# Ledger of designs, part 142: peptides against a protein of PDB entry 3ZOQ

Target 1, 223 residues: chain A of PDB entry 3ZOQ
Amino acid sequence: QLLQDSWWNQLKEEFEKPYYQELREMLKREYAEQTIYPDSRDIFNALHYTSYDDVKVVILGQDPYHGPGQAQGLSFSVKPGVKQPPSLKNIFLELQQDIGCSIPNHGSLVSWAKQGVLLLNTVLTVRRGQANSHKGKGWERLTDRIIDVLSERERPVIFILWGRHAQMKKERIDTSKHFIIESTHPSPFSARNGFFGSRPFSRANAYLEKMGEAPIDWCIKDL

## One batch from the design tools (peptide; made by RFdiffusion4, then SolubleMPNN)

Design b2_p23_5_s3 (from b2_p23_5, 15 letters changed)
Fold by OpenDDE base, seed 2:
Structure b2_p23_5_s3 (fold): chain B 223 residues (1-223), chain A 23 residues (1-23)
Amino acid sequence: as target 1 above (223 residues)
Amino acid sequence: MAEEREEKEIEERRLEAERREAE
């Protein structure tokens, strides 16, 4: 699978490991026999949009949206023209309250990705209508390695960890050099318990500024 | 109507999956 050189250098050893070969073979069967999201060409979009060296912020998700036309290989993001899922709506509500951004008329977070926000799901594929259907198939090992190599990077990274699943990855992050922003998940079931008012966007930018890096323009323009 | 229902069901299942993440 084609990756940018910076990611390839970090992950090439993983792709040669048996677990990934098994995952690859599983995925070949799944894409042939089932409707799998995202499109196979979009699986690594997070890595395509944001090189290893360009990562400033990581936002962890669980697995892709499992509805038609939704997933685009970026955590929480949906393709233009797709109705914003409730968690994404809450993300935009917090964005508005945090830094004054308007609610965009679409749910694509590609503009974040292009600025160095790695929108990484821990599992990168899903069967149609079956959330977490590809859990435990090998993706977690690869994405753990992605977290590990970022943690090992000398240049600091900001990890935004919404909810318990993402927060379980905290143990893999060297907090002596990286920053973590934690809150409850943006889901309607948890957003009012800490996500709203957590101000992850301004906090992330504050860390970036402290590091002498350009802040993220979190505001998303209408299409 | 059928598509809208499917979208709603998909949304509900996603919400349920996210609820588990929130626990």
Scores: peptide ipSAE 0.305, ipTM 0.850, DockQ to the pose 0.763
Fold by OpenDDE base, seed 3:
Structure b2_p23_5_s3 (fold): chain B 223 residues (1-223), chain A 23 residues (1-23)
Amino acid sequence: as target 1 above (223 residues)
Amino acid sequence: MAEEREEKEIEERRLEAERREAE
């Protein structure tokens, strides 16, 4: 899959490594033998929508939604026409409480991605109905490298880390340059324990403004 | 009905996955 030049320059060495070749061979078999999400052409959508240089904010997810028509290669995002998953609903509730946005009638976060919000899962593929089925197959090494090259970037990045899984990546982030917004996960099981009221959207924009960058328009228009 | 059941099962599995992410 072709990447933008900015990401290619940062990741080209990874694609030549044995682990990634093994991952690609695994994926080839998986897509041939199983129903895998997202569509193979959408695997790197996060990198397609948000170039390396355009990244302002990173939101880490674990792995793609594993239901039909859901995953579109962006963390937490679902294709238009798909019912909003509970965690996404809570994200929109916090968005409403934080900065007054209306709840959109769809779950696509593409508008965020286009503004520089890298919606990155640590694992970029999944088998239908089998959450984390592609965990430990090589994606984590690549996505760790994505975090690393962003951490090495001179222009600051804002990392939004919801829940323990995302927060484990904090050790890879140079906090002398970059900003971290942490809270519990937006899941119904944890949202009331810190996610609600964490105001990640206004806080992210506050950092962007301090950096002299344009804030993110987090409000999502209906389709 | 089969599709609806599958959708419910997928939703339940996603909820479980999200629970694990919340831990």
Scores: peptide ipSAE 0.304, ipTM 0.846, DockQ to the pose 0.825
Fold by OpenDDE base, seed 4:
Structure b2_p23_5_s3 (fold): chain B 223 residues (1-223), chain A 23 residues (1-23)
Amino acid sequence: as target 1 above (223 residues)
Amino acid sequence: MAEEREEKEIEERRLEAERREAE
């Protein structure tokens, strides 16, 4: 099947809806006629690495990186061997300042995903060199449903919402059950206005400890 | 040189897309 059983049980109804069928047909055409990222096999990597039940933390992004070899189906993450984008560099700078982790020699966040950090973009595909080219085509409805079913889950989730786009999703999150960590975006345009010093990693782990869960090992080993 | 220019353009476009999220 397309997804792990835990996610399939939560999302199977969406895949039968007309909007998703239209999205699928659009994507078939796009992948045939254009260079689309990530690879079609990597579109749902965030859900593949982190099951519905194993989600501890959610980090929301906008859409995939649109350069060759960059996107791997995880928000903010790049494949090994790819130069770290500026926002990702700032994420690692804050990580170092927050909890003392070394800056890794690569930009892959797969180790976070495997520990229960759902690295979810709101839009899951993009045309080469055209940021937000697949905005408004149906992905947002699916990813809204992902947020909704997590919000409905009894076991608490920590949502890390960097910047305005991610923070717009706050209205879909039951804050009586779940925890929100908000700051400005890690982008060079906004990082100095609140992202730096926000300490999202230690704060997330503090919530996990209060819930009696194992903390995330945020430190990333060199490859 | 062509690859370096493309990388720079990609970076600039990504930064511009993220600028809207930053505002």
Scores: peptide ipSAE 0.310, ipTM 0.851, DockQ to the pose 0.773
Fold by OpenDDE base, seed 5:
Structure b2_p23_5_s3 (fold): chain B 223 residues (1-223), chain A 23 residues (1-23)
Amino acid sequence: as target 1 above (223 residues)
Amino acid sequence: MAEEREEKEIEERRLEAERREAE
């Protein structure tokens, strides 16, 4: 997959490292022998939709959805026609409460990505029906580097960190330059413990406006 | 029916995976 020039310039050294070569070889075998999500062409969709320079907001996820037709290479996002997973439903509920957006009839967050919301999973592939099956295979090192190069960027970024897994990445973020919005995870198990009412969308836009940047249109149109 | 069961199982397993992120 061809990355945008801005990402290539930031990540080219990683692709030459042994860990990434091993990851690549592993993925070749996995895609050949098993059903892997997302489609191999969609693995880097987050980077395709949002260039390094265009990143305004980062939303971190763990790994892709592992059901048929769900994952599209963006954290929390599902392809149109796919039933919205519970966490995504809660995201839309908070979106509605926060800034008054209607709940969309689909779960695609591509419109966010196109506006500069990097929807990044820490692990970018998964076996069908096996959550976290590609954990510890090299993706985390690459995605940590993605966070690092964004942290080193002079132009500020807003990091939305839902739940403990995402919040563990806070140590990699220069808070003297960048903004962090933290809450519990949108999962039904934790949403009522702080995610609901956290108003991440309006808060993100408030920071963008303070920085003199255009806010994100978080409202998603029906398809 | 089989597809519905698979969907439910997928949803449950995803919830379990996300529970770890919530803790």
Scores: peptide ipSAE 0.284, ipTM 0.842, DockQ to the pose 0.746

Design b2_p23_6_s1 (from b2_p23_6, 15 letters changed)
Fold by OpenDDE base, seed 2:
Parts: structure tokens; sequence; C-alpha cells
Structure b2_p23_6_s1 (fold): chain B 223 residues (1-223), chain A 23 residues (1-23)
């Protein structure tokens, strides 16, 4: 059987569109002239680790971390050996309070991605030290299409939407088929206003169990 | 599974080809 890449089948038409070609040319220039994160090979890590068919949960981020060695192409995730950013620390605090997981000694969420948690940023690249520098350059159109094709999928998906930016994508999600878990953002500026105590991990697993799917092992082992 | 690994490898290759066009 020709192993058809499930994401390629869903997204191939986007890569031929003018907006994506313009984005690509922009990115070529940006990577040549500036320090861009993540590494170019890591841009699509969310799709690499989690196939279209394997998606159980989506966690939306905005854009990659803009510091050296931080971004690894997964929303909220940082490479091993990198200090956990404040939002990620709060995610692990909620994880501990929700389901009793220990706080890991690293910030890599690859173990979630491998279990079907699509860790998608809406913008997939950033200039060093310049948050949202690649906003409105074409990524949002591609990532909107990713949300759309997941929403069109018959097999249900759980969307975890932290904060207003992620929640703006709710209009693209067929809530007759899919489940949404909403709270304030895990950022220190918003976490106390509803993220803490929102129990997104146990709630996601409860939906998975209701659908007859295997729950996510959210607990992250120390590296 | 070996099939999932091969699908992931094929995805990695195609996406890497799309990304390699950035290089």
Amino acid sequence: as target 1 above (223 residues)
Amino acid sequence: SAAEEAENEALEKRLAEEVAKLL
C-alpha cells in the first residue's frame, strides 16, 4: 500500500497557492538575512510528530519562542536543557494539580505530540527577539486550513483554546462533532483568571474515554 | 507501527522538501 501521508493529502493544495509561495519567498529572505526560529527543519514539527489521522487533541499557540535554542516547532514546548518559560511552568503546575503529574526537569512536550496532541502555533516562525514579527505573513491562512481540515474530519477532535487568540478560532470548529476546552491563557498575566483549576488534561481524557479512545498520558518523564 | 514510522518518514521527507526549498 502506498503509505499516503495524511497531512500531505489535506494540505497539498495550500502549498501551490500564491499566498504560500509568497510566504515561502518571505521566509527564504528572513532566514538568509535574520536569525529566525525555530530552525527551518523544525517549522513543521507539529505535523511531523502528529499525523492528520492521529490527532486526538489540538493545543493552539500564537507564535514560537523568540529566544536562542527555545523553539522546537511545537506550541508551548521548549528543547531539552532550556529553562521552562513562565507559561509552560504554569501548564505544568495545572497538570500537577489536575492529574497529579510531577513537574518534569525539561520543557519538551514531544511525548504529547507522539500521542496525538497537535501542538500547533498559528504562526510557525519568528525573528529573534521580536515576538509576532511574522504575524500576517501567510502562516495564519495555512494554520486556519489545518484547523478547517480537522474540523471537517469525521473522527472527533478536542480543541484546547487558551486565551482570546486561540478562542478566535472557535468559529472554524464544528462543535456538533468536536469538543472545545476553553480557559484563560497560562501566561502569568492571565493564569489566575481561569487557567488554574480549568483541568484541561482530565477534561480532554474524559472526552477521549467517552469517544472510546485511549486517553493521553500527559505525565512527562524526566530526561 | 512500521507503517506509522514509514508514514511519518514520508511526511518528514515531503515537509523537509518543502522546507528545504526555503534553504
Scores: peptide ipSAE 0.031, ipTM 0.663, DockQ to the pose 0.020
Fold by OpenDDE base, seed 3:
Structure b2_p23_6_s1 (fold): chain B 223 residues (1-223), chain A 23 residues (1-23)
Amino acid sequence: as target 1 above (223 residues)
Amino acid sequence: SAAEEAENEALEKRLAEEVAKLL
C-alpha cells in the first residue's frame, strides 16, 4: 500500500500561518470583485493530480494564463479546445524533436500530471488580462515550501527549470539528491537561445531509468 | 483491467479528498 504522503501532511502548517490567511482573504476579495484565473476549484490542480510521493518531475511556471478559459491550475497547460499558447507550441515542438511525439490537437498536460509531473506555477492565480497581478501576495512563500519539502524528500526528483524565473529556485534544491534540467524558456523570445535542442523529456526519462523508476510517457494523445 | 481502473479511481478520489482540505 503506497502510504500516500499527502500534500496536506507536507503543507498543513503553512495554511495556519498569517501570510497564507492574508493571501486567502485577498483571494476571496479578488474572486468576488474581479475575474480571476483559474477557477477557484482549479487553483491546486497540480497537487490534485500529482501527490507528494508520486512526484517524479517538476516543471516550474511563473503564473497562470490570464485569458478566458485558458488556465487549468497546471503550469504551461491549457484546457482542451483552447488555442495552444506560443510557449506551449514550442514545448510540443521540442517534444517532437526530442522523442518523436506528435503534436497534440489540444494543450492539456493532464496526462503528464497523472504520471507524476508536478506542473507547478510559483504564483497560482492571476487577474484577467493582468500578468503577474498576484505576484508578491503570498503564493511564492507557499510554492517555495512545496519546493523545499520536495528537496527534503529522500526519493530523488527531477526539476525542469526553463528560464531565469524558474532557475532562481535552484538554490532551494539539494542537488546532491535531486536532478536539475536547465535551459532557456520555451517562449518565442528565448526558445532558440537554448530551449530547442535541450531535450528535457529524454533527459528526464534517462534519470528516471537510472533511479529504477518508470519513465514518463510524454506523448499526448489527441482528444 | 477493470480492477486496476477501480483502484486508480479510488486512489484519485482519496487524493482529491485529501487535497480538497487545501481549498
Scores: peptide ipSAE 0.026, ipTM 0.588, DockQ to the pose 0.018
Fold by OpenDDE base, seed 1:
Structure b2_p23_6_s1 (fold): chain B 223 residues (1-223), chain A 23 residues (1-23)
Amino acid sequence: as target 1 above (223 residues)
Amino acid sequence: SAAEEAENEALEKRLAEEVAKLL
């Protein structure tokens, strides 16, 4: 089964739509002719690690890292052994200041995903060395649907929206049911303008506790 | 840990095989 049953039930109709078939055909050509990230098998890792029903928190990214071995199908996350990108380093700095977690020796956020943190990029593929190269090819329509079906869910979700691109999705989120945590992006260009000190991790856990849910263990163990 | 890394790699590989069927 390509996706967990809960996501399949929410998204099955999208996969039959012309836009997704066109996207699929584009991706077949791209993966055959160019170096595309992540690995084709890792494209939907966010949905594989975190079922529709298990989603507690959503962290939106833009598109995958475009360097060799970096992208693992999870927003902001990198495979073990990969140097932490600048934005991810800043995420861990904020995590340390917010809730006292040690900075991990790797950049894998899989432990968050397994706890119900949906690490979703709005675009799920990229060409090597070409940021946003797959923008406007159909991914945004699918990932908008992912946001929509989560917004429609009765059980509340916490959306963490770092920077303008993620915040543009706020219009799709029913703020009468769901919680939004907004700040500037963790990028070195923006982190000092509001990301640092935003305390997204403790704030997310405070919402989970108010809902009677188990908090996320945001602290990442060394490998 | 090396054990957690190996488990993650095995899971990533399994998930990758499922996604490859979408392409």
Scores: peptide ipSAE 0.027, ipTM 0.563, DockQ to the pose 0.029; fails the geometry check
Fold by OpenDDE base, seed 4:
Structure b2_p23_6_s1 (fold): chain B 223 residues (1-223), chain A 23 residues (1-23)
Amino acid sequence: as target 1 above (223 residues)
Amino acid sequence: SAAEEAENEALEKRLAEEVAKLL
């Protein structure tokens, strides 16, 4: 079955807009002339693994990892066999302390995405070794629209907003319908200032249970 | 599992084809 990309119905108008056409033409040049991450086929993996209707939880990131083989098109996630980045290690430490999950031997969050956790970066591409190199090129307008259409949805969503960049998106979220979980970022520079002990995983599941929805199995099996 | 890997590969391939239409 073609996963009826319920996102297409929500985003088709954005893809026809001049800003997105300009972004697309920029990306064609960038992928031809530079090493860009993720692979062009993986750019929309967050939308592919988690349909508009299936979104239960949103975790916002900034931009993809800019090292070889790291970016998987999912916020904070890395491909199997890739060393876990410091922020991801801290996410797993909090996961262990919050709900008792073992630390996985890999950094793939695909199992979360398949359960309705939208792992969205606000910028979906990056040049190799150049963090934020595709900032202000049009991605933020598309990803703002993704947040908007989720905020407009009748069925509640849980937004996990780690750090100031993600928290700036709170103004786009109807907090009368949707739930917000906020803390400092999992980065080693900020994790001790409120990320550790924030218990985002148990809190998200507590909201899902109150809504009559199945909780997320946050525990990641070893590969 | 081998079944989960095959499902992931099939999904990745279909997704790559849709993104290739967008790029």
Scores: peptide ipSAE 0.028, ipTM 0.589, DockQ to the pose 0.025

Design b2_p23_6_s2 (from b2_p23_6, 17 letters changed)
Fold by OpenDDE base, seed 2:
Structure b2_p23_6_s2 (fold): chain B 223 residues (1-223), chain A 23 residues (1-23)
Amino acid sequence: as target 1 above (223 residues)
Amino acid sequence: SAAEEAENAALEAAEAAALAAKL
């Protein structure tokens, strides 16, 4: 099946809907005719690494990095050996200032994903060199449903919403059950306006501790 | 909003700059 059982049970109906079939047909053409990122096998990596039941934290991104070898199906994350993008560098700077983690020699956030950090982009594919090229093609409807089913979950989730695009999803989140951490985006254009000093990592762990859950080890080991 | 569009444009520019630095 396309997804592991926990996500499949939540999302299987979406994959039968016309919008997703249209998206799928679009993607088939795009991957055949253009260079699309991430690799088609990596599109759902966020859901592969973090099961529905294991989600502790959600970090929303917009769309994948559009450069060669960058995107790995996880928001903000880049494959090992890839230079850290500016936003990711700022994420690691905040991580260092927040909880004292060293800046890793790579940009892979897979270790977060494996601990229950859902690294979800709202749009899951992009054309090479063309940011937002797959905006409005159906991904947003699926990823909205992902947010919805997490919001409906009884076990609380922490949503980290950096920037306005992510914050637009707040209306879909039951804040009576779930926790929201909001700041400006880690982008160099916005990080100094509230992202730096927002301490999302320690705040997320504080919520997890209040829930009686194990905190995330946000520190990333060198490869 | 204009501010959202500006932020998105800034993000795109930052990503493009990061890509250009790699290529």
Scores: peptide ipSAE 0.030, ipTM 0.655, DockQ to the pose 0.051
Fold by OpenDDE base, seed 4:
Structure b2_p23_6_s2 (fold): chain B 223 residues (1-223), chain A 23 residues (1-23)
Amino acid sequence: as target 1 above (223 residues)
Amino acid sequence: SAAEEAENAALEAAEAAALAAKL
């Protein structure tokens, strides 16, 4: 079984579809012939760390970091020992200003994932040094289905949508049931235009509390 | 997004520079 039971029950039909079989065959070639990130065992880490039933918050990214050792199968997250990318640095700056968390000495967001923060990229693989190289190859159809099945879930979800790419997914989200937190992207090119001061972490916790759920401990401990 | 693409390009440039410094 590729995924844990809760996600498998939601997504098993997708894995039988022709588009996914074509994607799978493409990925087999890519991983054999090229350096692809993340490691093949880490592709579904977002779903591994956060079950379908345990999702409280979704943070959407575009595609994985394309540098050596960076991608962890979680949006915006980098493996310990990896220099924090600019967007991630800005995420931690906003976290500090929003709720007073210290900036961690690493970039791993696994602690968020384990608490029910689904750190989902819309494209789950990338060729080394080639951003968006696996765009339009089938991942978007699967990840759209992930958004759809979460939108269909009775228990509400908070969707954090940074930047235009993530915000385009809003049309797939039932806003009568689910909460949306939108701002500009944390990238240095856009963060000053609305990301800074958007307070997504405190706002997400406010929604969780309103629903009678435990808030996320967003503060990340040093390693 | 254009912002993410620009960030990825900047990261790639930084990696290329770091690689060149190791050669």
Scores: peptide ipSAE 0.024, ipTM 0.599, DockQ to the pose 0.126
Fold by OpenDDE base, seed 1:
Parts: structure tokens; sequence; C-alpha cells
Structure b2_p23_6_s2 (fold): chain B 223 residues (1-223), chain A 23 residues (1-23)
């Protein structure tokens, strides 16, 4: 099966739907004819690293980085050895100011994913050098379903929604059960307008503690 | 926002270009 059992039980019906079959056929052509990111084996890494039941926090991104070697199937994250994108640099700056973590020498957020931070892009693939090239091709329907099944979960989730694109998903989240942390995007164009000083990491951990859950160790070790 | 999307696109493009130049 494509996903681990916990996610498969939630999403298996989506993969049988016509929209996903069409998406799959499109992706087959794209990967054959174009350079597509991430690697096809890494498309669902967010779901591989963080099971449905283990999700504590969700961080929504738009689509993968479209540069060589960057995307690893996790929102905002880059493979080790890849220069940190400006938005990711700002995330680490806020992390440092919020809870005192050192800036890591790499951009991999895998350690967050392994602790229950679902690093989900709304679109899971992109053409090289062409941001949003796979927008509106079917990924959004699947990722909306991911948000829906998390919203339906009894155990609360914390949704971190940076920027307007992510915040548009708020309507799908049952705010009677789940917590939302909103700010402007970490992008250099928006970070000074509310992202910096938003303290999403300490706020997320405060919610986790109130829920009787272990906090996230947000600090990332050097490689 | 369109600005955030454009920024992400520009950043990804710039980073892709920088990485491609190193390859």
Amino acid sequence: as target 1 above (223 residues)
Amino acid sequence: SAAEEAENAALEAAEAAALAAKL
C-alpha cells in the first residue's frame, strides 16, 4: 500500500477516486517528461514520518521547493547540504527568539516530523523552476481531506497557519477541538508584519502541555 | 497572498539557479 496503515485507513478511498487517478496519470507524464520535485519516492514523506495518530502539530506549506536537491516532501524543509531558503531562515530566527534554539547548520525539519509535526504542503509536487506549476491538478483535494480527517480526530491538533494560503484552510478545522496559531508568512516580504514575535513554537508547546502531551523539542541539532 | 506566492516562487527559482550553478 502507498501509505502506512494509520493514514491508509483515513485516505484509501481518495486514491480510488477519479481525481486522484487523473492526478497520478498527469504525474507519470510529468516525471517522465520534466524534472519534478521532490523525488517521486519522497512525495508522501510528511505522512511517512508522522502517522495519523502521532500528529500533534500541523504546519501547512504551499508547494515544494522547485530547485535541484531542495525538496524532501516536507513543508519548508530542505535536504541537508542545501542552503536554507529565506523563509526557512526566518523560521529559525523566530525559533531562536521564541525559545532560544540555536540556528542549525542545515535546513532539515525531519526531527520535527518524527515528533509529530506534520509538515504538509497543500500541493505535493512542482516542476523545476516553476512554482505552483502543479496547482489545481488534484493535490489540494487530497490534502484538504488530510486536514478534514485530522479535524475529525477526537485528540486535538495544533494547526500553525502562516500566511493567507494556509489560513484559507481554517474553515476546515473544528476550532472547538483544535488549536490554531496564525501569523503572517515567514517570507522576507511578510515576516516583519507579524511572523517575527508570533512565538508559534512556545505557543504550540503550551497547548500540548495543556492537553497533557509531551512538548515538541523544536531545537534542531547540527549535522 | 500573491506576494507570498511570488516570493516563494522567486526564492525557489533563485535557490534553484544558485544550486544549478554549483552543479
Scores: peptide ipSAE 0.027, ipTM 0.656, DockQ to the pose 0.055; fails the geometry check
Fold by OpenDDE base, seed 3:
Order: sequence, then structure tokens, then C-alpha cells
Structure b2_p23_6_s2 (fold): chain B 223 residues (1-223), chain A 23 residues (1-23)
Amino acid sequence: as target 1 above (223 residues)
Amino acid sequence: SAAEEAENAALEAAEAAALAAKL
């Protein structure tokens, strides 16, 4: 049932391409000269926690949180002890309303990642205090390839696409094999326009059950 | 400096660790 393919098998060719080498050199300079988030060791945490064959659900973010100690290489997630950002707070409100989970006392989504929820940002680094500062530097090409290889996978994936930025990736997803859950973004500016009440968690689990897969335990325990 | 080398090494290690971590 599970594939033997790892992320390396899927992505190794990308790392040899000029665009990625240029990105890497840029990042070396940025990390040397600026404060960059997440920690360089955490850049690929989404792939570390969720192997290619273990992916059940994908949740796309834009870029990492740009404040100290926040980003941990997972979309929407923050390290324990960090105040939950507004969008994450709204995610937990929807989670509570959707399936009855308690709101956790922390913002770490690692438990989702370990269950096969790929928490992928389209851009994997950011300069401190400067949202989107690493946009258009090469990350999008790599993360597009991540979406592509998942789309090409025979075993179905559920893509949760919150807001316009994530929804722009729909064109890369083979909807004959894969499922898409769309709503407005969990941001306070958009959540009331469709995110709340969208019930992405129960809907995702319903698809997993139809596929004969174990559902995600979306409820997060306190630390 | 040593910090830059450590961060560069960490970035390289993250790429290399991808193989060991099923990346």
C-alpha cells in the first residue's frame, strides 16, 4: 500500500539544477548577512516529518513566519511557547467547530505532520521582519515540483487550499486522482468569508476513509 | 565566520540529511 519512494528519489534531480544552486548560494549569503527564518536546519522539516509515500494531506502556506522563534519549517505552525498567530488561532477555531477538538495551549502542528499532513510553504525561507522577502528566488520552482510529483503519484492525496495563493496551484493537481478542499484563507481578513464552516478536517477524513486509509487525528494535545 | 560556516554547514547538512531522513 505504501510506496517505497522517498523525497530524495522524487527531488534529487532538482537539487542539481542551476536554479536550485543559485537559490542555495543566495541562501548562504542571506543566512550569513541577515537573520533568516526558519533555522537553516529546519527549512525542510515538512519533508522530514512527512515522507513522499506517507503524504495523505497537503496544506499549502505562502512563506514562513518572519518573527523570532516562530517558524519551524511547517506551514502555519509555530514552535511551542510561541503565541498562536491569528490565522493559526482561526484554524483551531474551525477545528473545534468542525470536529470538536479542544484548542491546544501551543501552536505546533508537528503531530499532523507525523500523521501524513504535509505542511508545505511555497517559499521555505524569509528574512526577519520582511514577509515575502524570498519570493521569486527559486523556492517556488522546487515546491511546484513537490506538488507535481505528488500529483503524479498513483495513491491519492488530499490538497487543502486556503486562499487565492494556494488555489493558484490547482492547475498542477490531477483532479482525476486527487481531491481538493478549497476555502478562503484562515486570516482574520478572510476567515468569515468562507473559511469558518468549511469543515476541512472532517472532509479530509471522509476522503481518507473512502480510500481505505486511516483518518488523521487532528486533535492536538496540550504540552 | 564560524557562525556562517556553521549555518552553511547546517544548510548543506539539511540537504544531505534529506537522504537519511527519507528525503
Scores: peptide ipSAE 0.019, ipTM 0.512, DockQ to the pose 0.025

